Peptides against a protein of PDB entry 5HB3. Designs and how they scored, part 41

Target 1, 150 residues: chain A of PDB entry 5HB3
Amino acid sequence: RQMQDRCMSEYNQRIRNAPEGSIDPFRMACYKIIGRCDLSNRSLDGLQTDVNDWIWLQFNLARETDRSLELAGESYGLAELQASIREIGLKHFPKTAAEDTNGSFGMFFYLQILAGMFEQAIAYLYPFSYVDAVHFAIALTYYGLLRPVD

## One batch from the design tools (peptide; made by RFdiffusion4, then SolubleMPNN)

Design b1_p14_4_s3 (from b1_p14_4, 4 letters changed)
Fold by OpenDDE base, seed 2:
Structure b1_p14_4_s3 (fold): chain B 150 residues (1-150), chain A 14 residues (1-14)
Amino acid sequence: as target 1 above (150 residues)
Amino acid sequence: MTLDELIQAAISKL
């Protein structure tokens, strides 16, 4: 708790008071990650990042905490992450095999799997790659992660 | 970089 509070204090102080261009983006990233500072902005500003960095950050920031313990507007959990993945899917990825021009379906499948959206991921993958969908379904079922609707 | 930009960049590398 003390370390988190200190990170938050330092983060806020720097954001408010630091001259433009004087902020070390790596230091700010550390405060963001460790302190879970400014959960409204779930990006690493001033750093060159990729989608893997982004998704990694989302998981690090996501907490299933009692919302009563977090300040209003600072709740970020798995549900919010899953919502973000759905939005990304709708905007950037093919909905059907007929819409797939670049084979990007696999990336969206990957993001859904990471987010624990197993049923949706399998359902999504099935029309693009039947064989892969079946293999993943078997594996997920074996581990009790996929619940076949009886 | 926005999430949209990240996704577009990722897709472009496929």
Scores: peptide ipSAE 0.199, ipTM 0.830, DockQ to the pose 0.849
Fold by OpenDDE base, seed 3:
Structure b1_p14_4_s3 (fold): chain B 150 residues (1-150), chain A 14 residues (1-14)
Amino acid sequence: as target 1 above (150 residues)
Amino acid sequence: MTLDELIQAAISKL
Protein backbone atom coordinates (compact mmCIF):
# COMPACT_ATOMS: atom_id res chain seq x y z
CA ARG B 1 0.00 0.00 0.00
CA GLN B 2 2.66 2.58 0.94
CA MET B 3 4.68 1.84 -2.19
CA GLN B 4 1.58 2.02 -4.38
CA ASP B 5 0.65 5.38 -2.87
CA ARG B 6 4.16 6.70 -3.49
CA CYS B 7 4.11 5.48 -7.09
CA MET B 8 0.73 7.10 -7.65
CA SER B 9 1.90 10.37 -6.11
CA GLU B 10 5.08 10.47 -8.21
CA TYR B 11 3.21 9.46 -11.36
CA ASN B 12 0.59 12.18 -10.95
CA GLN B 13 3.17 14.80 -9.95
CA ARG B 14 5.26 14.12 -13.05
CA ILE B 15 2.29 14.11 -15.43
CA ARG B 16 1.10 17.46 -14.07
CA ASN B 17 4.30 19.33 -13.35
CA ALA B 18 7.17 17.91 -15.38
CA PRO B 19 8.55 20.23 -18.05
CA GLU B 20 7.67 19.24 -21.60
CA GLY B 21 10.09 16.64 -22.96
CA SER B 22 11.62 15.88 -19.54
CA ILE B 23 9.50 12.82 -18.77
CA ASP B 24 11.37 9.51 -18.93
CA PRO B 25 8.82 7.10 -20.47
CA PHE B 26 10.56 4.07 -18.92
CA ARG B 27 10.24 5.56 -15.44
CA MET B 28 6.58 6.29 -16.07
CA ALA B 29 6.12 2.71 -17.27
CA CYS B 30 7.67 1.45 -14.01
CA TYR B 31 5.23 3.55 -11.96
CA LYS B 32 2.32 2.29 -14.05
CA ILE B 33 3.31 -1.38 -13.71
CA ILE B 34 4.42 -1.41 -10.05
CA GLY B 35 1.91 1.11 -8.75
CA ARG B 36 -0.95 0.17 -11.10
CA CYS B 37 -1.33 3.87 -11.80
CA ASP B 38 -4.11 5.24 -14.01
CA LEU B 39 -5.87 1.95 -14.82
CA SER B 40 -8.17 3.86 -17.18
CA ASN B 41 -5.18 4.23 -19.53
CA ARG B 42 -3.65 0.76 -19.95
CA SER B 43 -0.91 1.78 -22.38
CA LEU B 44 2.76 2.73 -22.19
CA ASP B 45 2.89 6.24 -23.61
CA GLY B 46 6.11 7.34 -25.28
CA LEU B 47 7.34 3.75 -25.77
CA GLN B 48 7.42 1.69 -28.93
CA THR B 49 5.25 -1.31 -28.08
CA ASP B 50 3.62 -4.17 -29.97
CA VAL B 51 0.60 -6.40 -29.31
CA ASN B 52 2.69 -8.73 -27.13
CA ASP B 53 3.78 -5.81 -24.96
CA TRP B 54 0.16 -4.68 -24.74
CA ILE B 55 -1.19 -8.08 -23.68
CA TRP B 56 1.69 -8.53 -21.21
CA LEU B 57 0.83 -5.16 -19.67
CA GLN B 58 -2.85 -6.11 -19.40
CA PHE B 59 -2.01 -9.26 -17.44
CA ASN B 60 0.39 -7.38 -15.17
CA LEU B 61 -2.25 -4.76 -14.40
CA ALA B 62 -5.09 -7.26 -13.94
CA ARG B 63 -5.62 -8.29 -10.29
CA GLU B 64 -8.21 -10.36 -8.53
CA THR B 65 -8.24 -8.22 -5.41
CA ASP B 66 -10.94 -7.53 -2.89
CA ARG B 67 -13.05 -4.83 -4.53
CA SER B 68 -13.21 -3.10 -1.15
CA LEU B 69 -9.50 -2.26 -1.45
CA GLU B 70 -9.69 -0.75 -4.92
CA LEU B 71 -10.53 2.88 -5.51
CA ALA B 72 -13.97 3.38 -7.00
CA GLY B 73 -13.74 3.02 -10.79
CA GLU B 74 -10.24 1.49 -10.82
CA SER B 75 -11.16 -2.19 -10.73
CA TYR B 76 -9.31 -4.18 -13.36
CA GLY B 77 -9.26 -7.97 -13.19
CA LEU B 78 -9.43 -10.95 -15.52
CA ALA B 79 -13.11 -10.31 -16.30
CA GLU B 80 -12.37 -6.78 -17.55
CA LEU B 81 -9.44 -8.08 -19.60
CA GLN B 82 -11.67 -10.76 -21.15
CA ALA B 83 -14.27 -8.10 -21.95
CA SER B 84 -11.57 -6.03 -23.69
CA ILE B 85 -10.51 -9.07 -25.76
CA ARG B 86 -14.13 -9.63 -26.82
CA GLU B 87 -14.45 -5.99 -27.88
CA ILE B 88 -11.20 -6.17 -29.85
CA GLY B 89 -12.45 -9.32 -31.56
CA LEU B 90 -15.72 -7.73 -32.60
CA LYS B 91 -13.96 -4.64 -33.94
CA HIS B 92 -10.81 -5.90 -35.64
CA PHE B 93 -11.03 -9.62 -36.44
CA PRO B 94 -13.00 -11.68 -38.98
CA LYS B 95 -16.19 -13.30 -37.69
CA THR B 96 -16.31 -15.97 -40.42
CA ALA B 97 -13.88 -17.72 -42.73
CA ALA B 98 -15.42 -15.82 -45.64
CA GLU B 99 -14.36 -12.51 -44.04
CA ASP B 100 -10.78 -13.64 -43.45
CA THR B 101 -8.56 -12.01 -46.08
CA ASN B 102 -5.23 -11.95 -44.22
CA GLY B 103 -5.23 -14.95 -41.85
CA SER B 104 -5.66 -12.73 -38.77
CA PHE B 105 -8.04 -15.23 -37.12
CA GLY B 106 -5.04 -16.98 -35.55
CA MET B 107 -4.06 -13.88 -33.59
CA PHE B 108 -7.53 -13.50 -32.11
CA PHE B 109 -7.56 -17.20 -31.23
CA TYR B 110 -4.20 -16.68 -29.49
CA LEU B 111 -5.47 -13.69 -27.47
CA GLN B 112 -8.53 -15.68 -26.32
CA ILE B 113 -6.34 -18.62 -25.23
CA LEU B 114 -4.07 -16.28 -23.23
CA ALA B 115 -7.12 -14.74 -21.55
CA GLY B 116 -8.46 -18.18 -20.55
CA MET B 117 -11.46 -17.90 -22.88
CA PHE B 118 -11.06 -21.53 -23.97
CA GLU B 119 -14.63 -22.37 -25.00
CA GLN B 120 -14.91 -19.14 -26.99
CA ALA B 121 -11.49 -19.70 -28.56
CA ILE B 122 -12.40 -23.21 -29.77
CA ALA B 123 -15.79 -22.05 -31.00
CA TYR B 124 -14.11 -19.21 -32.90
CA LEU B 125 -11.36 -21.38 -34.43
CA TYR B 126 -13.71 -24.17 -35.54
CA PRO B 127 -15.02 -22.56 -38.77
CA PHE B 128 -11.51 -21.38 -39.77
CA SER B 129 -9.57 -24.57 -39.02
CA TYR B 130 -11.62 -27.61 -38.03
CA VAL B 131 -8.62 -29.89 -37.51
CA ASP B 132 -6.75 -27.42 -35.30
CA ALA B 133 -9.89 -26.68 -33.29
CA VAL B 134 -10.37 -30.39 -32.57
CA HIS B 135 -6.71 -30.83 -31.55
CA PHE B 136 -6.84 -27.86 -29.18
CA ALA B 137 -10.18 -29.03 -27.78
CA ILE B 138 -8.74 -32.48 -27.00
CA ALA B 139 -5.67 -30.96 -25.33
CA LEU B 140 -7.67 -28.42 -23.31
CA THR B 141 -10.10 -31.14 -22.19
CA TYR B 142 -7.21 -33.39 -21.17
CA TYR B 143 -5.86 -30.60 -18.92
CA GLY B 144 -9.32 -29.84 -17.50
CA LEU B 145 -9.42 -26.36 -19.04
CA LEU B 146 -12.30 -27.04 -21.44
CA ARG B 147 -15.65 -28.12 -20.02
CA PRO B 148 -17.37 -30.43 -22.47
CA VAL B 149 -21.13 -30.16 -22.40
CA ASP B 150 -22.53 -33.52 -21.28
CA MET A 1 0.06 4.40 -29.37
CA THR A 2 -3.57 3.40 -28.90
CA LEU A 3 -4.75 -0.20 -28.67
CA ASP A 4 -6.46 0.24 -32.02
CA GLU A 5 -3.19 1.32 -33.60
CA LEU A 6 -1.37 -1.62 -32.02
CA ILE A 7 -3.92 -4.13 -33.30
CA GLN A 8 -3.89 -2.62 -36.77
CA ALA A 9 -0.10 -2.73 -36.84
CA ALA A 10 -0.13 -6.36 -35.73
CA ILE A 11 -2.74 -7.34 -38.32
CA SER A 12 -0.75 -5.61 -41.06
CA LYS A 13 2.24 -7.85 -40.27
CA LEU A 14 0.30 -11.09 -40.51
Scores: peptide ipSAE 0.050, ipTM 0.745, DockQ to the pose 0.842
Fold by OpenDDE base, seed 5:
Structure b1_p14_4_s3 (fold): chain B 150 residues (1-150), chain A 14 residues (1-14)
Amino acid sequence: as target 1 above (150 residues)
Amino acid sequence: MTLDELIQAAISKL
């Protein structure tokens, strides 16, 4: 708690008072990650990041905290992350094999798997790659992660 | 960089 409060204080102070261009983006990233500062903006400004960095950050910021204990009024957990992945899917990824022009379906499948959206991931993959979908379904079932809808 | 830009950049590299 004390460290988080200090990170949040430093983060807010620097955002408000630092001259433009004087802020070390890596330092700000550290405060954001450790302090979970400004959960409404889940990005690392001033850094060259990729999709892996983004998803890593989302998981680091996500907490299954009792909403009653979250002082900051901003809740961000797995459910919110999963919702974000669904929205990304609807916006950026093909819905059918006929819409797939660049093979990007695999990336969306990957993001869904990381987010624990196993049933949705298999259902999504099935029309693109039947064989792969079956193999993943078998594996996920073996580990008790896939719940077949009865 | 926005999430949209990140995703588009990632897709473009596939």
Scores: peptide ipSAE 0.210, ipTM 0.834, DockQ to the pose 0.888
Fold by OpenDDE base, seed 1:
Structure b1_p14_4_s3 (fold): chain B 150 residues (1-150), chain A 14 residues (1-14)
Amino acid sequence: as target 1 above (150 residues)
Amino acid sequence: MTLDELIQAAISKL
């Protein structure tokens, strides 16, 4: 708690008071990750990041908190991450095999798997790659992550 | 980079 509070204090102070161009983006990233600062802005500003960096950050920031204990502050958990992945899917990824022009379906499948959206991931993959969908379904079922409908 | 930009950049590399 004390370290998180310090990180949040330093983060907020720097955002408000630091001269333009003086902010070390790596230091700010450390404060954001450790302190879970500014959960409304779940990005690493001033850094060259990719989708893997983004998703890694989302998981590091996500916490299952008792909603009753979170004051009027920003809550961010797995449910909010899953909602974000769903929105990304609707906006940027093919909905059907006929819409796929560049094979990007695999990336969306990957994001859904990481987010624990196993049923949705398999359902999504199935029309693009039947064989792969079946293999992943078998594996996920074996590990108890996919519940087949009885 | 916005999330949209990140996704577009990632898709462009596939």
Scores: peptide ipSAE 0.176, ipTM 0.822, DockQ to the pose 0.849

Design b1_p14_4_s4 (from b1_p14_4 with K11I)
Fold by OpenDDE base, seed 3:
Structure b1_p14_4_s4 (fold): chain B 150 residues (1-150), chain A 14 residues (1-14)
Amino acid sequence: as target 1 above (150 residues)
Amino acid sequence: KTLDELIEEAISKL
């Protein structure tokens, strides 16, 4: 708790009082990731990031362990991340094979797998690629990540 | 960058 309070204080002071251009964006990222400072802002300012960086950050911030120690009172867990992935799917990805124009369905499948949405990912992939869906279903079942139907 | 922007950029690179 004392360390977290110190991190929060330093983070807030730097954002408010640091001379322009003197803030190290990597240091600020460390305060966010390690110190869990300002979790309402889930972006890393001053860094070039892609979708992989974003999802990695969300997973790190979504840790439920020691939630009671978070001073910010903001809880962002796996459920909230999965909800975000669902919303992304609705906005940006084809819902059916007939809507697929650029083959982006594979990316949404990938994001769902990363988010642990295994059953939904397989169900989504099936109409686009039957063969791939079956192969992934077999693999996920083998690793105990997909429950077989009785 | 917003999440929407990141997704759009990623899709554009496919």
Scores: peptide ipSAE 0.406, ipTM 0.902, DockQ to the pose 0.758
Fold by OpenDDE base, seed 2:
Structure b1_p14_4_s4 (fold): chain B 150 residues (1-150), chain A 14 residues (1-14)
Amino acid sequence: as target 1 above (150 residues)
Amino acid sequence: KTLDELIEEAISKL
């Protein structure tokens, strides 16, 4: 609690008082990730990032913790991340094998898996790659991550 | 970068 309070205080002070461009973006990232400061902003400004950085960040921010324990009063859950993944899926990825032009379906499958959307990921992959879908389904079931319907 | 931009960039590299 004390550390979080300090992080929040420093973050707010810097955001309000620091000259533009004077703040170390990595330090600000630390305040966001560790201190959970300003979780409404799910990006890291001033850093060169890629999709892997984004997904990593979202996972770190997507903590299902009791809001009462967070001084920031902000929480970002897995549900919000999964919603984001669904949205990008609808926008950027083929919905059917017939729509696949560049083989990007695998990337969407990957993102769904990372986001814990196992059933949806398998269902999505199946029409594109039967063999891979079955293999993943078996593995996920083995580890108790996929619940087959009786 | 927006998520959309990041995804587009990632797709372009496939």
Scores: peptide ipSAE 0.408, ipTM 0.904, DockQ to the pose 0.788
Fold by OpenDDE base, seed 4:
Structure b1_p14_4_s4 (fold): chain B 150 residues (1-150), chain A 14 residues (1-14)
Amino acid sequence: as target 1 above (150 residues)
Amino acid sequence: KTLDELIEEAISKL
């Protein structure tokens, strides 16, 4: 608690008083991740990031907040992340093997796996690479991550 | 960068 309070104080002071461009982006990232400052902004400004950095950040910021205690704030959890992954899937990735031109299906499969969307990931991968889908399904089942068929 | 931009960049590197 004391560390978070210090982070929040420093974050607010720097945002208000520091000249533009004078704040170390890595320090600001630390305040966001450790201090949970300005969680409405889920980007790291001034840093060169990729999709892996993005998903890592989302997982760190996504916490199960008891909906009952947060009167005023948008709660962002795993469900919201999974919804975002579904949306980008519909927008940027092939829906069928016939639409695949560059092999990007593997990236969408990867993102779904990271987001815990195991059944959907396997179902998506199967028409592109049935061998890989079966292998992943076996592994996920072995570790108890794939739901049994009802 | 927006998520859309990050995804487009990632796809371009495949």
Scores: peptide ipSAE 0.410, ipTM 0.904, DockQ to the pose 0.739
Fold by OpenDDE base, seed 1:
Structure b1_p14_4_s4 (fold): chain B 150 residues (1-150), chain A 14 residues (1-14)
Amino acid sequence: as target 1 above (150 residues)
Amino acid sequence: KTLDELIEEAISKL
């Protein structure tokens, strides 16, 4: 509690009082990740980030905090992340093998796997790469992440 | 960058 309160205090003080451009973006990122400060802003401003950084951040921020302590507007859990991945899939990735021009289906498969959308990920991959879909299904089943339909 | 921009950038690098 004391560390979190200190992080929140320092974060708020820096946002309000620091001259523009003087705040170390890495320090601000630390306050956000460790201190869970300003969770309504899910971006790391001032950092050159990629999609891997984004998803890593979302997973860290989506950690089950006691919902009782989160302000109603700051609740972002696994369900919300999965919803975001679904929306991104509909907008940016091929829906069928015939629509695939750049081989980007693998990236969407990867994002779904990271988000714990295992059944949907396998179902999506199957028409693009049958062999890969079967291999992943076997592996996921072995680890108990897919339940074989008896 | 928005998530949309990040995805577009990632796809462009594939």
Scores: peptide ipSAE 0.400, ipTM 0.901, DockQ to the pose 0.711

Design b1_p14_5_s1 (from b1_p14_5, 6 letters changed)
Fold by OpenDDE base, seed 1:
Structure b1_p14_5_s1 (fold): chain B 150 residues (1-150), chain A 14 residues (1-14)
Amino acid sequence: as target 1 above (150 residues)
Amino acid sequence: SQMDKLIQEYFDSL
């Protein structure tokens, strides 16, 4: 708790007082990840990031904090991340094999798997690649992540 | 959103 309070204080002070462009973006990222500072802004400004960096950040920030202990802010957990991934899918990724022009369906499948959306991920993959969907379904079932339909 | 930009950049890289 003392470390978090210190991180929050330093983060707020730097945002308010530091000249524009003088703040080390990696240091600010550390404050956000470790100190959970300014979780309403889930972006890392000043860093060149990709989709993998984004999803990694979202998972690190999406901690099941007991809602009772998180003071004032919007709780960002796994459910919110899953909702965000669903929205991203609807906006950017092909819904059917006929819409797939660049093979991007694999990335959306990957994002759903990472977010624990196993049933939805398999259902999504099936029309694009039957063989892959079956193989992943078998693997997920083996590890107890997919419940076999009775 | 930042994610929208990142996804677009990903598509541009394919």
Scores: peptide ipSAE 0.298, ipTM 0.858, DockQ to the pose 0.907
Fold by OpenDDE base, seed 3:
Structure b1_p14_5_s1 (fold): chain B 150 residues (1-150), chain A 14 residues (1-14)
Amino acid sequence: as target 1 above (150 residues)
Amino acid sequence: SQMDKLIQEYFDSL
């Protein structure tokens, strides 16, 4: 708790009081990832990032632990990550094959798989590529990740 | 949002 409080204090002080251009963005990233500072802002300012960096950050910020051990606003779990993936899908990705103009459906399928949304991922993929959906369903079942329906 | 920007950049790269 003492270390966390110090991280929070230093993070807030640097954001508010540091001279322009003097903040090390990697140091700020360490405060966020290790110190769990300001998790309501799940971005890394001052760094050139891509979608892979964003996904990596979300998974590192996500905790599969007892939320009662963390303060309000300092916790981010798998449920919140899955909700974020759903929101991304609703906002940016095609809902049907007819809406697919650039073949981006594979990226949304990939994001759902990473987030453990296996049944939803297979259901989403099927109308775009039934062959790939069947192959993934077989593989996921083999590894015990897809539940059969009785 | 940061997410929206990154997704748009991804689409622009296709």
Scores: peptide ipSAE 0.298, ipTM 0.860, DockQ to the pose 0.941
Fold by OpenDDE base, seed 2:
Structure b1_p14_5_s1 (fold): chain B 150 residues (1-150), chain A 14 residues (1-14)
Amino acid sequence: as target 1 above (150 residues)
Amino acid sequence: SQMDKLIQEYFDSL
């Protein structure tokens, strides 16, 4: 708690008082990830990142714990991440095979799997690749991650 | 959003 409070204090002080561009972006990233500072801003400014970095960050910021157990005043859980993935899918990824122009459906499938959206991921993949969807469904069922329809 | 940009960059890489 003391470390978190210190991180929060330093983060707030730097955001408010430091000249623009004077703050080490990696240090700011540490405050965000370790200190859970300013979770409403889920980006790392000043760093060149890719989709993998973004996903990594989201998972690190996300917590499955009860909000009551969070030491930080802000909470970001798996549900919020899943909601974000859904929104990303609706906005950027093909909804049908007919809309698929670049084969990007696989990435959205991947994102859904990472976010634990297994049923939705399989349902999404099915019209694009029947064989792959069936294989993943079997695997997920085997590991108890996909609920079979009774 | 940053994510929108990253997704676009991903698509551009395809």
Scores: peptide ipSAE 0.305, ipTM 0.862, DockQ to the pose 0.947
Fold by OpenDDE base, seed 4:
Structure b1_p14_5_s1 (fold): chain B 150 residues (1-150), chain A 14 residues (1-14)
Amino acid sequence: as target 1 above (150 residues)
Amino acid sequence: SQMDKLIQEYFDSL
């Protein structure tokens, strides 16, 4: 708690007092990840990142914190991440095999799996790749992550 | 959003 309070204080001080562009983006990233500062902004400004970096950040920020102990504005959990992934899917990824022009369906499948959206991921993958969907379904079932509907 | 840009960059890389 003391470390978090210190991070928050330093973060707020730097945001308010530092000239624009003068703050080390890596330091700001540390404040966000370790200090959980400004969780409403789930991006790392000033850093060259890719989709893998983005998803890594989301998972680090999405902590199952006891909602009772966190200020309402600073809670970001798995449910919020899953909602974000759904929105991303609707906006950017092909919904059907006929819409798939670049093979990007695999990335959305991957994101859904990482977010624990196993049933949705398999259902999504099935029309794009039957064989892969079946293989993943078997594996997920084996590990108890996919519940077959009786 | 940043994510929108990242996804677009990903698609452009394919």
Scores: peptide ipSAE 0.305, ipTM 0.862, DockQ to the pose 0.949

Design b1_p14_5_s2 (from b1_p14_5, 6 letters changed)
Fold by OpenDDE base, seed 1:
Structure b1_p14_5_s2 (fold): chain B 150 residues (1-150), chain A 14 residues (1-14)
Amino acid sequence: as target 1 above (150 residues)
Amino acid sequence: SQLDELIQKYFASL
């Protein structure tokens, strides 16, 4: 608790008082990740990041909290991450093989797998690559992550 | 969103 309080204090002080561009973005990232400061902003400003960095951050910030203990606006868990992945899929990724112009379907499959959306990921991959979908389905079933349909 | 921008950058890199 003392560490979190200190991180929060330093984070808030720097955001309010530091000249523009003078804040070390890596330090601010540390405060966010370790201190869980300003969780409403789940981005790393001032850093060059990619999709892998984004997803890593989301998993680090996401917690299974009892919703009864958190204010409705402050809860961020796996369900919220999954909702975000679904939204991204609808906006940016091909829905069918015919729409795939650059092979980006693999990234969306990857994001769904990371988010534990196994059934949806396999269903999505199937029309793009039958062989890969079957192989992943077998592997996921073996590890008990995909339930075989009776 | 930041994610939208990241996805756009990703697509631009392909």
Scores: peptide ipSAE 0.255, ipTM 0.866, DockQ to the pose 0.891
Fold by OpenDDE base, seed 2:
Structure b1_p14_5_s2 (fold): chain B 150 residues (1-150), chain A 14 residues (1-14)
Amino acid sequence: as target 1 above (150 residues)
Amino acid sequence: SQLDELIQKYFASL
């Protein structure tokens, strides 16, 4: 708790008082990830990131914990992450095989899997690659992550 | 959103 309090204090102080461009973006990232500071801002400013970095960050920031147990007083749930993935899917990714022009369906499948959207991911993948969908479905079922319809 | 930008960059890389 003392560490988190210190992180929050330092984070807030730096955001408010540091000259523009003087803050080490990696240090700020540490405050965000470890200290869970300012979770309303889920970006890492000043860092070059890709989709993998983004999803990793979101997963780390997302907690399915009760807010009452969060020392930082802020929480970002898995549901919100999943909502973001759904939104990006609707906006940018093909919904059917007929819409697939660039083979990007795999990335959306990947994002859904990482976000724990297993049933949706399999359902999505099936029309694009039934073999892969079946393969993943078997694996997910084996590990108890996919609920078979009784 | 940041994700939108990242996805756009991803598509540009395809």
Scores: peptide ipSAE 0.343, ipTM 0.874, DockQ to the pose 0.822
Fold by OpenDDE base, seed 4:
Structure b1_p14_5_s2 (fold): chain B 150 residues (1-150), chain A 14 residues (1-14)
Amino acid sequence: as target 1 above (150 residues)
Amino acid sequence: SQLDELIQKYFASL
């Protein structure tokens, strides 16, 4: 708790008082991740990041939805992350094999798997790669992550 | 959003 309070204090002080461009983005990232500062902003400004970095950050910042958090209006959990993944899927990724021009379907499949959207991920992958979808379906079923249809 | 930009960068890298 003392460390978190210190992180919050330092984060707020730097955001308010530091000259533009003088803030170390890595330090700010540490405050966000360790101190959970300013979780309404789930991006790392000033850092070169990729999709893997983004998804890693989302999982680190996500927490179980507690009633106390719901009251505070600052709830971010798996459900919200899954909603975000659905939205980016609709916006950026091919819906059918005919729309796939660059093989990007694999990334959306990957993101859905990471977010625990197993049934949706397999259903999405199937028309793009039958063999891969079957292999993943078998593996997920074996580990109890995919519910077979009765 | 940052994610939109990251996805666009990803597509550009393919």
Scores: peptide ipSAE 0.274, ipTM 0.867, DockQ to the pose 0.905
Fold by OpenDDE base, seed 3:
Formats: structure tokens, C-alpha cells, sequence
Structure b1_p14_5_s2 (fold): chain B 150 residues (1-150), chain A 14 residues (1-14)
């Protein structure tokens, strides 16, 4: 708690008082990731990121192990991450093979797997690539991550 | 959202 309070204080002080262009983006990222500071802002300013960087960050921020030890409002669970993945799927990715024009279904499958949405990921992939879906289903079952339904 | 922007950039790269 004391560490988090100090990190938050330093983070806010630097945001408000540091000369423009003098803030180390990596240091600011450390305050967010390690110190759990200002988690309502999920962006890393001053760093160019892609989807892989985003999903890594969200996964790290979506910790539940020490959630009870974190400041109120400064914690996120896996449920929030999964909800975000569902929403982007609805907005941006094809729902059927007929809607797929650029092969982007693989990216949505990838994001669902990383978010632990295994059953949904396999169900989504099957109409696009049934062979790959079956192979992933077998592998996930082998590792105890997929529970087959009757 | 940040994710929306990143997804748009991804699609633009295809």
C-alpha cells in the first residue's frame, strides 16, 4: 500500500511538473505495470505499440492473484480483458467465413486464445479452418484447457 | 479506444 501510494505520487508529480519531453516513457510504464498506477489509462504514452504489446499489457494488468492487496479502482481481472476481446470481435472481425475477405479471422482466434477463451476460440475458428480447429482442440484437451461438451 | 486504433492499424497493414 505504501509503495503504491509513493508510486502514484511520483507518477502524478511527473505528469504535472516535468518539462515536456523530459519524461522517460519506460519509467512511466514501470509506474503503471509494477506500481499499478493510473490503470484507468491503459495507454503507454511515448511508446509505439501494436496489438501484441496491447494484449501483453492488458494481461499483466488483469491480475487477480493479489487483487485484494491493490488499491480500490486500481485493479482489473481476466473478465475485463475477455470482455474487451468480445467487443472488438463484434466490431471488427468477420462472424462467418463468407464475411472474411482478408483472412483476419486468425487474429481474432489468436486474441481469444491469449485471453483464455478456449472453447469460444475453437468454435469461432471451425467454420474458417476446420482442420486447424480440430488440431487446436486436440492440443487444448491434451493440456487440460478444453472441456468437451456432449 | 486504444484497442480500436490498434486494430485499425492492423487491418491497414494487411
Amino acid sequence: as target 1 above (150 residues)
Amino acid sequence: SQLDELIQKYFASL
Scores: peptide ipSAE 0.340, ipTM 0.872, DockQ to the pose 0.777

Design b1_p14_5_s3 (from b1_p14_5, 5 letters changed)
Fold by OpenDDE base, seed 4:
Parts: structure tokens; sequence; C-alpha cells
Structure b1_p14_5_s3 (fold): chain B 150 residues (1-150), chain A 14 residues (1-14)
């Protein structure tokens, strides 16, 4: 808690007083991850990142905490992340095999799996790759992550 | 958003 409070204090001071672009992006990342600063902005500006970096950040920012004990600006959970993944899917990824032109369906499947959206992930994958969907469904069922429906 | 840009870059890499 002391570390978090210090991060918040330093973040607030720097964001107000430092010239634009003068703050070390890695330091800002530390303030965001450790200090939970400015969670409304779930990105790392000034860093070279990829999709894996983005999803890693989302998981680090997501907390399964009692929201009643947190300030509104400091709360971000799995439900919000899952909602974001759904929105990303609707916006960027093919909805059907007929729409698939570049084979990107696998990435959206991957993102859904990481976010714990197992049933949706399998349902999504099935029309693109029957064999893969069945194999993943078996694996998820084996580990108790997917509930078979009669 | 940043994610939008990252996804577009990803698609371009395929």
Amino acid sequence: as target 1 above (150 residues)
Amino acid sequence: SQMDELIQKYFESL
C-alpha cells in the first residue's frame, strides 16, 4: 500500500508538472501497473508493443477485488476485460468462415481463451476449424474449464 | 485506440 500511494503521488506530480513526452515510458508503465494510476487509459504510450504486450497489460490491470473497497477509478476486473475482448471481436475479426480472408480467426480465439471465455471461444472456432475446435474442447473439458452440455 | 492499431499491424503481418 505504501508503494502504491507513493506511485500515485509521483504520478500525479509528474503528469501535472512534466513537459509532454518527457516522462520515461517505462516509469509510466510502473506507475500504471503498481500504482493503479489512470486505469481509464489501459495502454502504454511511447512503447513499442504488440498484441501480446497489450493482453499482458490487460491481465495485470484486471483485478478480482471487492469493488466496494476500491475507488471507481481504480477498479478494473475480468468482466470489463471480457467486454473489451467482445468489442474487439465485433470490430476487427471475421464473424464467419466466409469472412475470413487472412486467417486471423486464430488470434481472436486465442484472446477469448486467455480471457476465460471458453464456451464462446470454442463456438467461435468451430466454423473455422472443426478439428481444432474439437481438440480444444476435449482439452478444456479434461481440465474442467468447459462444461459439456447434453 | 492502441489496440485497434496493434490489431491492424497484426493483420498486415499475416
Scores: peptide ipSAE 0.304, ipTM 0.865, DockQ to the pose 0.943
Fold by OpenDDE base, seed 2:
Structure b1_p14_5_s3 (fold): chain B 150 residues (1-150), chain A 14 residues (1-14)
Amino acid sequence: as target 1 above (150 residues)
Amino acid sequence: SQMDELIQKYFESL
């Protein structure tokens, strides 16, 4: 708590007082990740990131902690991340095999799997790759991650 | 959003 308070203080001070561009983006990232500062902004400005970096950041910022214990007024958990991934899918990724022009369906499948959206991921993958969907379904079922439909 | 840009970059890389 003391460390978090210090991080928040330093973060706020730097945002308010530092000349534009003078703040090390990596330091700001540390304040965000470790200090959980300004969680409403889930982007890392000034850093060259990719989709993997983005998803990693989202998971690090997401907390499954009891909402009652988070002093921060805004809770960002797995549910919110899953919602974000759904929105991303609807916006950017092919919905059917006929819409798939670049083979990007695999990335959306990957994102859904990472976010624990197993049933949705399998359902999504099925029309693109039947064999792969079946293999993943078997594996996920074996590990108890996919609920068998009675 | 940043994610939109990242996804776009990803598509451009494919």
Scores: peptide ipSAE 0.301, ipTM 0.864, DockQ to the pose 0.930
Fold by OpenDDE base, seed 3:
Structure b1_p14_5_s3 (fold): chain B 150 residues (1-150), chain A 14 residues (1-14)
Amino acid sequence: as target 1 above (150 residues)
Amino acid sequence: SQMDELIQKYFESL
């Protein structure tokens, strides 16, 4: 708690008072990840990142903790991450095979799998690649991660 | 958002 309060104080002080462009982006990232500062903003400014960096950050922030021990608004869990993945899908990725122009469906499938959205991932993949969807379904069922539908 | 930009860059890389 003391560390979190200190991080929050330093984070707010630096973002408000430091000369523009003088803040070390990696230091700010540490405040975000370790101090859990300003979790409503789940981005890292001043760093060149890709989709893998983004998803890594989301998982680090999405902790299964007792939210009562955290500051109000400074909690983030798997459910919120899954909601974010759903929103990303709706906004950016093809919903049907007919909408697929660049083969990007695989990335959205990947993101859903990482987020533990197994049934949704398989259902999404099926119209794009029947064979791959069946193979993944068999594997996920074998490991007890997929619940077959009647 | 940053994610929107990242997704756009991803699509450009395909």
Scores: peptide ipSAE 0.294, ipTM 0.860, DockQ to the pose 0.944
Fold by OpenDDE base, seed 1:
Structure b1_p14_5_s3 (fold): chain B 150 residues (1-150), chain A 14 residues (1-14)
Amino acid sequence: as target 1 above (150 residues)
Amino acid sequence: SQMDELIQKYFESL
């Protein structure tokens, strides 16, 4: 708690007082990840990031902390991340094999798996690649992540 | 959103 308070104080002070562009973006990232500062802003400004960096950040921020312990009034958990992934899928990724022009379905499958949306991920993959969907379903079942339908 | 931009960049890289 003392470390978090210190991080928040330093983060707020730097945002208010530092000249624009003078703040080390990696340091700001550390404050956000470790100190959970300004969780309403889930972006890392000033860094060249990709989709993998984004999803990694979202998972690190999506900690089930008791809402009562989060200084930020809004809790961001796994459910909110899953909702975001669903919205991203609807907006950017092919819904059917006929819409797939660049093979991007694999990335959306990957994002769903990372977010623990196993049943939805398999259902999504199936029309694009039957063989892959079956193999992943077997693997997920083996690890107890997918319940066999009776 | 930042994610929208990242996804767009991803598609451009493919």
Scores: peptide ipSAE 0.289, ipTM 0.858, DockQ to the pose 0.914

